Peptides against a protein of PDB entry 4Y8H. Designs and how they scored, part 127

Target 1, 222 residues: chain A of PDB entry 4Y8H
Amino acid sequence: TTIVGVKFNNGVVIAADTRSTQGPIVADKNCAKLHRISPKIWCAGAGTAADTEAVTQLIGSNIELHSLYTSREPRVVSALQMLKQHLFKYQGHIGAYLIVAGVDPTGSHLFSIHAHGSTDVGYYLSLGSGSLAAMAVLESHWKQDLTKEEAIKLASDAIQAGIWNDLGSGSNVDVCVMEIGKDAEYLRNYLTPNVREEKQKSYKFPRGTTAVLKESIVNICD

## One batch from the design tools (peptide; made by RFdiffusion4, then SolubleMPNN)

Design b2_p30_7_s2 (from b2_p30_7, 25 letters changed)
Fold by OpenDDE base, seed 1:
Parts: structure tokens; C-alpha cells; sequence
Structure b2_p30_7_s2 (fold): chain B 222 residues (1-222), chain A 30 residues (1-30)
């Protein structure tokens, strides 16, 4: 998995690859690793797929209830605190690594959470098995005052670096853009780099091109 | 009584399916 987050001048972008693996096997080519906590708060998950999904759904439900009770838009810090407390309680037994991002009345936010409940804050972050490749791109090309378009490009380029350099990452790039004063924009399959151009050469060998070298008929009715 | 047993079996089958699907999902690494 490769997941990234990038802050820009008026919001935050998160992105993820779409490969799910089971050991050496690609189990799913189009796994959704971006999860909605609330309309304007999203997270990207790495680690155990079931744990990331279960935790994000639980916190999403609790944030919704809290928002209804308070009659207030949910805050990213509230989601972060709930996630942190939950993961800390299990002391790494939940294999969830998360990038949490969003916009709220206090502004745009970008955080990471590790399985043990440790948190980090930054203008750009990467997690997962492809995180080193992604971070190399982020560190090389990040600048202050990124536009929305520059941040989407940077996040996408970082995910692609993970896809190319990490066996655990692959397939498509999903993006979610959270801009202040706008609705969240979820761009499922924003990039599809592995769309193999239809092999122009139909390897439809005409039937009969493989010479039968030897045919043996064994009568089993003895 | 027969309907209750059928509903209980359906619920158990659905819970088993959910547990198997959850187990399968736990075996998936991202």
C-alpha cells in the first residue's frame, strides 16, 4: 500500500493506490483505501484491510452521532482523538495505519496515526509499504503555497512512485480533495496507469500453429 | 416454531458468512 496526504493553500488532498495483496498474491486490483469519516473528513488506510475499514467505520459512526448531538460540523481533531484512543487501547493489535485529513470550521488539517496510537502532523505525509518511494517524491517537489492542481499532481506522482517501486502497491490512484468552503471531491480511479493498452497484437495464433509433437493414446480399459 | 428455527438458521448462516468474509478481509494486507 501507498497512501499520501498533501496540504495546499486552501485545503488538503489525500491519495492511495488500489492494490490489495494476500502474501505474494494480488487479491484485489481496485480496493478502496480512502474512507469517509464525515462529508468533509476522509482517511486513507494502510496495514490490515479489515482493521482499517472497521476502525474508520466505527469512528465515522461515532462522529456522526457526535455531530448530531452537538449540532456542529465535525472537527478533524475530534476524529483524530477518537482514532488515537481506539488504536492506543489495543496497543498495536489493530494493524491500522491511517492518514486523516479534512476541512472544518477551524481550517484544513492533515494527520497520521500509527497502529500504536502515535500521531504526527505535517504538510505532507506518506504511509504504507510504498511510503519511502512516495516520500522521496514529496520531499523533492513539495513547496509552500501549492495550488489545488499542483497538490493533486504531487499526491498522484507520489502514489505512482509507490506503485512503481513497491510490490505491495499497484493498480489505480484514488484521490480525495477537501477544499475549504467546498464539498469533498472523491476522484475514484483518478489515474489508471496499468490499463494495459489492448495488446495491438492479438496473440490469437491460428488454431493449429502449435505442432503436435507426440500423441499417445493409452487404453485404460485393461 | 418451524419459522423461528428457519430464521435462526438463516441468521446463523449470515453470521457465519459475515465471519468468513471478515476473516478473509483480515487476511488481506494493504
Amino acid sequence: as target 1 above (222 residues)
Amino acid sequence: SSLARTLARLREAEERRRREEERRRRELEE
Scores: peptide ipSAE 0.033, ipTM 0.372, DockQ to the pose 0.011; fails the geometry check
Fold by OpenDDE base, seed 2:
Structure b2_p30_7_s2 (fold): chain B 222 residues (1-222), chain A 30 residues (1-30)
Amino acid sequence: as target 1 above (222 residues)
Amino acid sequence: SSLARTLARLREAEERRRREEERRRRELEE
């Protein structure tokens, strides 16, 4: 998995690849690793698919209840705290590594959470097996005051670096944009770089024919 | 009763199936 988050001038972008694996096997080419905690708070998950989905649904439900009780829009730091406490309680037995991002009345936020409940904060973050490949792109191209379009491009370029350089990452790029004062924009399959072109030729040869795979003409005369 | 033993076996089989599905779902890495 490769997951990233990038802050921009008026919000935050998260992105993920769409490969799931079972050891050396590609189990799914188009899994969804971006999860909605609330309308304006999303996370990207790495690690165990079941654990990332279960924890995000649980915290999403609790955040909704908390929002209703307080009559307030949910805050990213509240989601972070609930996730942190839950993961810490299970001492890494929940294999969830999360980038949590969103917008709330206090602004735009970007955090990471590890399976043991440790948290980090930054303007750009990457997690998963492709995180080093993604971070190389982020460190090289991140600047202050990114536009929305520049942040989407940077996040998608970072995910593509994971797709190309990490065996655990692959297929498509999903993006979620959370801009202050707007609804979240979930861009499922924003990039599909690995769409195989339709094979122009049928490789069905008649029985008894040998395909010529390569022809080379070598001039032996000077 | 024979019915109570059958129901207990069905519950145990369903719980094993649920544990196996959960184990298989935990083997999916992202």
Scores: peptide ipSAE 0.105, ipTM 0.472, DockQ to the pose 0.012; fails the geometry check
Fold by OpenDDE base, seed 5:
Structure b2_p30_7_s2 (fold): chain B 222 residues (1-222), chain A 30 residues (1-30)
Amino acid sequence: as target 1 above (222 residues)
Amino acid sequence: SSLARTLARLREAEERRRREEERRRRELEE
């Protein structure tokens, strides 16, 4: 997996690849690693697919209840705290590595969470097996005051670095844009760089292209 | 009733299927 987050001048972008693996096997070419916690708070998950989905759904449900109870828009830091406390309680047994991002009344936020409940903050972050490949791109091209378009490009380029260089990452790029004062924009399959082209050659040959040299009929039922 | 037993069996089968699907998803890494 390769997941990234990038802050820009008026919000935050998260992106992910779409490969799921089962050991050496590609299990799914187009899995969704971007999860909605709330309308304006999204996360990207790496690690165990079931654990990332389950924890984000749990926190999403609790954040919704909290928002209804307080009559307030949910805060990214509240989601972060709930995720952190939950993951810490299980001492890394929940295999969830998350980039949490969003917009709230206090602004735009970007955090990461490790399975044991440690948290980081930054203007750009990467996690997963492709994180080093992604970080090489982020460190090379990140600047202050990115536009939305520059941030989407940077995030997508970082994911592509993971797709091309990490065996655990692959297929497509998903993006979610959270801009202050706007609805979240979930861009499923924003890039599809690995679409198989149509085969130029047909292997349909007319009958008789290969001569039958010998035929033998064997009765298999004794 | 026979219907209640059938509904209970269907529910158990669906819960079992859900648990098996969750177990299979736990083996998937991202």
Scores: peptide ipSAE 0.118, ipTM 0.489, DockQ to the pose 0.011; fails the geometry check
Fold by OpenDDE base, seed 3:
Structure b2_p30_7_s2 (fold): chain B 222 residues (1-222), chain A 30 residues (1-30)
Amino acid sequence: as target 1 above (222 residues)
Amino acid sequence: SSLARTLARLREAEERRRREEERRRRELEE
């Protein structure tokens, strides 16, 4: 998995690859690793797919209840605190590594959470097996005061670095943009760089074709 | 009686499919 988050001048973008694996096997080529906690708070998950989905749904449900009870828009720091407390309670047994991002009445926020409940803050973050490949792109091209378009490009370039260089990452790029004063823009399959072309030749041999068991080429030129 | 048994079998088959799909989702790493 490769997941990233990038802050820009008026919001935050998160992005993810779409490969799911089961050990050495590609299980799904187009899984969704971006999860909605609330309308304006999204996360990207790495680790165990079931754990990332379950924890984000649980916190999403609790944030909705909290928002209804308080009559307030949910805050990213509230979601962060709830995730942190939940993951810490389970002492890393929940295999969820999350980039949490969003916009709220206090502004735009970007955080990461590890399975043991440690949290980081930054202007750009990467997690997953492809995180080093992604971070190489982020460190090389990040600047202050990014535009929305520059941040989407930077995030998508960082995910592509994971897709091309990490065995655990692959297929497509998903993006979610959270801009202050706007609805969240979820861009499923924003990039599809691995579209399989039509096979030019059918490998269906006619009935009765003898299999070639062995071929040897011997150079007989003295 | 026959419709109730068919509906019960459909519900059991759907619940089995849902449990198998949840089990498959638990075995996936992201």
Scores: peptide ipSAE 0.093, ipTM 0.457, DockQ to the pose 0.010; fails the geometry check

Design b2_p30_7_s3 (from b2_p30_7, 20 letters changed)
Fold by OpenDDE base, seed 1:
Structure b2_p30_7_s3 (fold): chain B 222 residues (1-222), chain A 30 residues (1-30)
Amino acid sequence: as target 1 above (222 residues)
Amino acid sequence: SSAERTRRRLEEKEREREEEEERRLRELEE
């Protein structure tokens, strides 16, 4: 499993390998997936898929309620705090680690959360079994003021390095781009082993379409 | 490397920014 986050000049990119979702052979209980907390706040989760999904849904619901109550756009730091508190409460019984990223009125943000509730801030981050290989790519190619396209490429290259480290084959990468002043752009299967065609299906998630992401996640982890 | 030094400086500033935002958020929730 490999998850990464990369800040760019006007936002943040997160990416995850989705190898565990390709079929029964790679059905590791550990799945990396991108999850929406709010329209502009996403996380890359790794560990037990059920744990990651449950946590992100709970926090997403709480953030939505909080946003409605305060009449404020959701803040990434609020998501971070809620996730941190939740993970800390379970003292590592939740085998999940997360990269949390997003944009809000204060700017772009990139955090990591460990199972014990510790957090880190960075301009690039990697977690998972392939994280060292991913980090080597990030450290080698990161520069200040990355463009959106450079950040997407860098994140994808880092994930591929992680995938190669873990399995030596099969590159499935999901990407989510959160740019200031724009809607989040979820790029499912940005890289797939069999699909040469760059049909970047950008799914713009309108407000409220949390439901569609649930169906695809359940079928692959069974 | 120069890039690494730049990154560290930026990350330090980012940490300071986030700590301030967290503080402000707590103050608003109290």
Scores: peptide ipSAE 0.246, ipTM 0.784, DockQ to the pose 0.019
Fold by OpenDDE base, seed 5:
Parts: sequence; C-alpha cells; structure tokens
Structure b2_p30_7_s3 (fold): chain B 222 residues (1-222), chain A 30 residues (1-30)
Amino acid sequence: as target 1 above (222 residues)
Amino acid sequence: SSAERTRRRLEEKEREREEEEERRLRELEE
C-alpha cells in the first residue's frame, strides 16, 4: 500500500493506491483508501481496511456533532487529535496508519498518524509499503508554491512509484483535492491500469540517488 | 542541499503553527 499527501499553494491533495478495491487480487489485508471525515477533511488510510473505515466513520460522526454544537466549521487539527487519541487508546489492536488532510478557516493542513498514535506534519508525506519509493519521488520533485495540477501530478507520480515498487505493474490511484474556498474534489480512479499513461519521462535522478534497480522480469521463454 | 534545508525549515515552521493551533483549540474546548 502507498498513501501520500502534498500541499500546494491553495490547498492539499491526498492520494492512495486502490489495488485492493478493483481486482480479484488476493484480498491483501492491506488496502489503501480515501475516506471522508467531513466535507473538507479527508484521510488516506492504510492497513486493515475495516479498521480504517470504522475509525474514520466514528471520528467523522463526532466531528459533525462537535461542529453542530460549536457552530464552527470542522478543523483538521480536531480530527487529528480525535484520531490520535483513538489510535492510542487501542494501541496494539489497530494496525492502521493515516494521512489526514483538509482545509478549514485556518488554512490547509497535512498530517500523518501512526498506529501507535504518533503524528507528523509536512508539506509532503508518504506512508505504506511503497512509502520509500513514493518519498523518493516527492523529495526529488517537490517545490514551493506548487499549483493544484502540479500537486495532483506529484502525488500521483509518487503513488505510482510506490505501486511499481510493491507489484511491479499496474496503477490504480484515487485522489482527493481540498482547495481553500472550494468543495473537495474526489477523483476516483484518477489512474487505472488500462489508461496508457504516457511513458513517465525517465526522471533523471540527481547524481547520487541510488536508482531503484528496474527488476526487468525477463520472461526467459525457453 | 540548500533545497532540503529550505524544506526542513518550512516543515518546522508548519509544525510550530500546527502545534500552536492545537493548543488554541484545547484552550477553547476547556
């Protein structure tokens, strides 16, 4: 699984691989999915699918109630705290990790939460088995003042790197864009295996980055 | 690299901002 988040000039994008959702591929116990906490606060969950969905639904309900009670727009930090407390309380029982992102009256936010309840903040984040490959792409191509389109592309490219690392083929990417002053845009199947992606231009990695060895599965046809 | 140092500084500033916001929210909920 691979999940990523990327901040851009006016918001945040999150993306996840959806390999577990589309194919007869063996129910990998690990699935990455995007979940709505509130209209403008979303998370990318990885780990046990049932756990991530249940947690996000619970927090979503609580945030909605809190928003109604306070007459305030939900805040990403509130979602983060609730998720953190929940994951910490059930430490050892929930094998889920999350990227939480959104927009609120204070701006755009991007967080990660680990299963043990630790949190991190960044302009870009990656979690999951393909996280290292995704992070390599993010580190190489992230810049300040990304446009929405650049951020979507960067997040997608990072997910694809993670997918390639884990499976060696196929790309299923969901994307959610949360821009300040706009509704969230959920892009289902932003990339699918059947979409002939234009050949990713060989990213010239700067000299010194260990090129991930393309394992060419040479079908030795005898 | 200079770019990496810049990113780290930005991330630190963002972390400080979010920590401050988290504190403010806790104060409002109390």
Scores: peptide ipSAE 0.235, ipTM 0.776, DockQ to the pose 0.031
Fold by OpenDDE base, seed 2:
Structure b2_p30_7_s3 (fold): chain B 222 residues (1-222), chain A 30 residues (1-30)
Amino acid sequence: as target 1 above (222 residues)
Amino acid sequence: SSAERTRRRLEEKEREREEEEERRLRELEE
């Protein structure tokens, strides 16, 4: 699996390899997924799907409560601390590593959390079995002041490199874009393996366009 | 490379900023 995060000029992008979910239900113990902690704070998790989902849901609930109590928008660093504490508490039971990213009133943030509770900060990060291959792409192509589009591409390219390293085949990449002043944009299947033309009847996308399902998460807390 | 040095400097500054924010949040929770 491979997860990556990339900061851009006005936000942060995270991406994950999601192929483990498309194959036969081989409960591959290691799946990478993007999880919403709050409307503007997301994580890319790898490890046991159940563990990453449970952790992110718990932290999401706690952050929501904390936000209500403080009358403040959730902070990425708060999510980081809660995740770190939880992972530390259950050290040895949760084999998960996470990239945590988001936007808050202080700006855009990108962190990683290792299963042993170590954290890192960066403008780009990669974790997982394909992380070295992903990192090679990131290191080669990262520049200061990336645009949103450049960051999405870079993150996707990095994931693809990781996938190629691990499996030597196709790519399924989910992407979440968190831009300052905007709603989070979840791009499911930003890259899909050459899905044979399943004629999805309904959306006539022009030939050659990858169906990007854009989910905008609207912050209802007006 | 110049790019690598720039990245390292930026990452260091970001780390410092995040550590400061973390400290501030802890102070508010206490």
Scores: peptide ipSAE 0.225, ipTM 0.776, DockQ to the pose 0.018
Fold by OpenDDE base, seed 3:
Structure b2_p30_7_s3 (fold): chain B 222 residues (1-222), chain A 30 residues (1-30)
Amino acid sequence: as target 1 above (222 residues)
Amino acid sequence: SSAERTRRRLEEKEREREEEEERRLRELEE
C-alpha cells in the first residue's frame, strides 16, 4: 500500500495504488483508496479499507451537516480534527493511516493522520508499506511552484516507486486533483502501468526451495 | 543543497501556518 499527497501552485493532489495487500497475498481488489469527505476534501487511506471507508463516510456526513448549519464551505482542518478525534477515541484499533487533502476558502491543505492520532503537515507526504520508496522519489523531484501536471506526475511516479518496492509489479494509480476555484477531479486508473509480461525467468531455485508455481489472484469483490 | 534549504524553509512556514489555523479553530470551538 502506498498513498501520496503533493501540493502544487494552485491546489493539492493525492494518489493511491489500487492494490490491497493483506500479508503475502496481493488481493487485486481495485479498492479505491481515495475517499471523498466533501466535494473539495478527499482522503487517501492506508490500512483496513473497510475502516477507512466507514470513518470517512461518518466524517463526511458530519462535515456536510456542519457546513449546512454554518452556511460555510467545509474546511480541511475541520475534517482533520474530526478524523483525529475519531481515531483517538478508538485508541488505534483502527489501524488506518490517512492523508487528508483539499481546498477551502483558506487555500490548499495537505495533512497526514497516524493511527495514534498524530498529525503531520507538508508539501508532500507518503504513507504505507511503499512510503519509503515513494518518499525517495518525492524528495528527489519535488520543487517549489509545481504545476498541476507536474504534481500529478510526481505523485504517480512516487506511487509507482512504492508499488515496485512493495509488490515488484505494476498497479493502477488513482489520483484526485483538488484545485482552488475548480471542482475536484477524480482520475480513476490514471496510470495503468503496462504489466510488463514478467518473463518467467527460469529461476533455478537452489536445491531445497519449493517453487511457488501458481499465484492465484482471487478477486474478492463483494 | 540550496534547493533542500528552500524546501525546509517552506515546510517550516507551512507547518507554522497550519499550526496557527489549528489554534484558531480550537479557539472558535471553545
Scores: peptide ipSAE 0.246, ipTM 0.772, DockQ to the pose 0.027

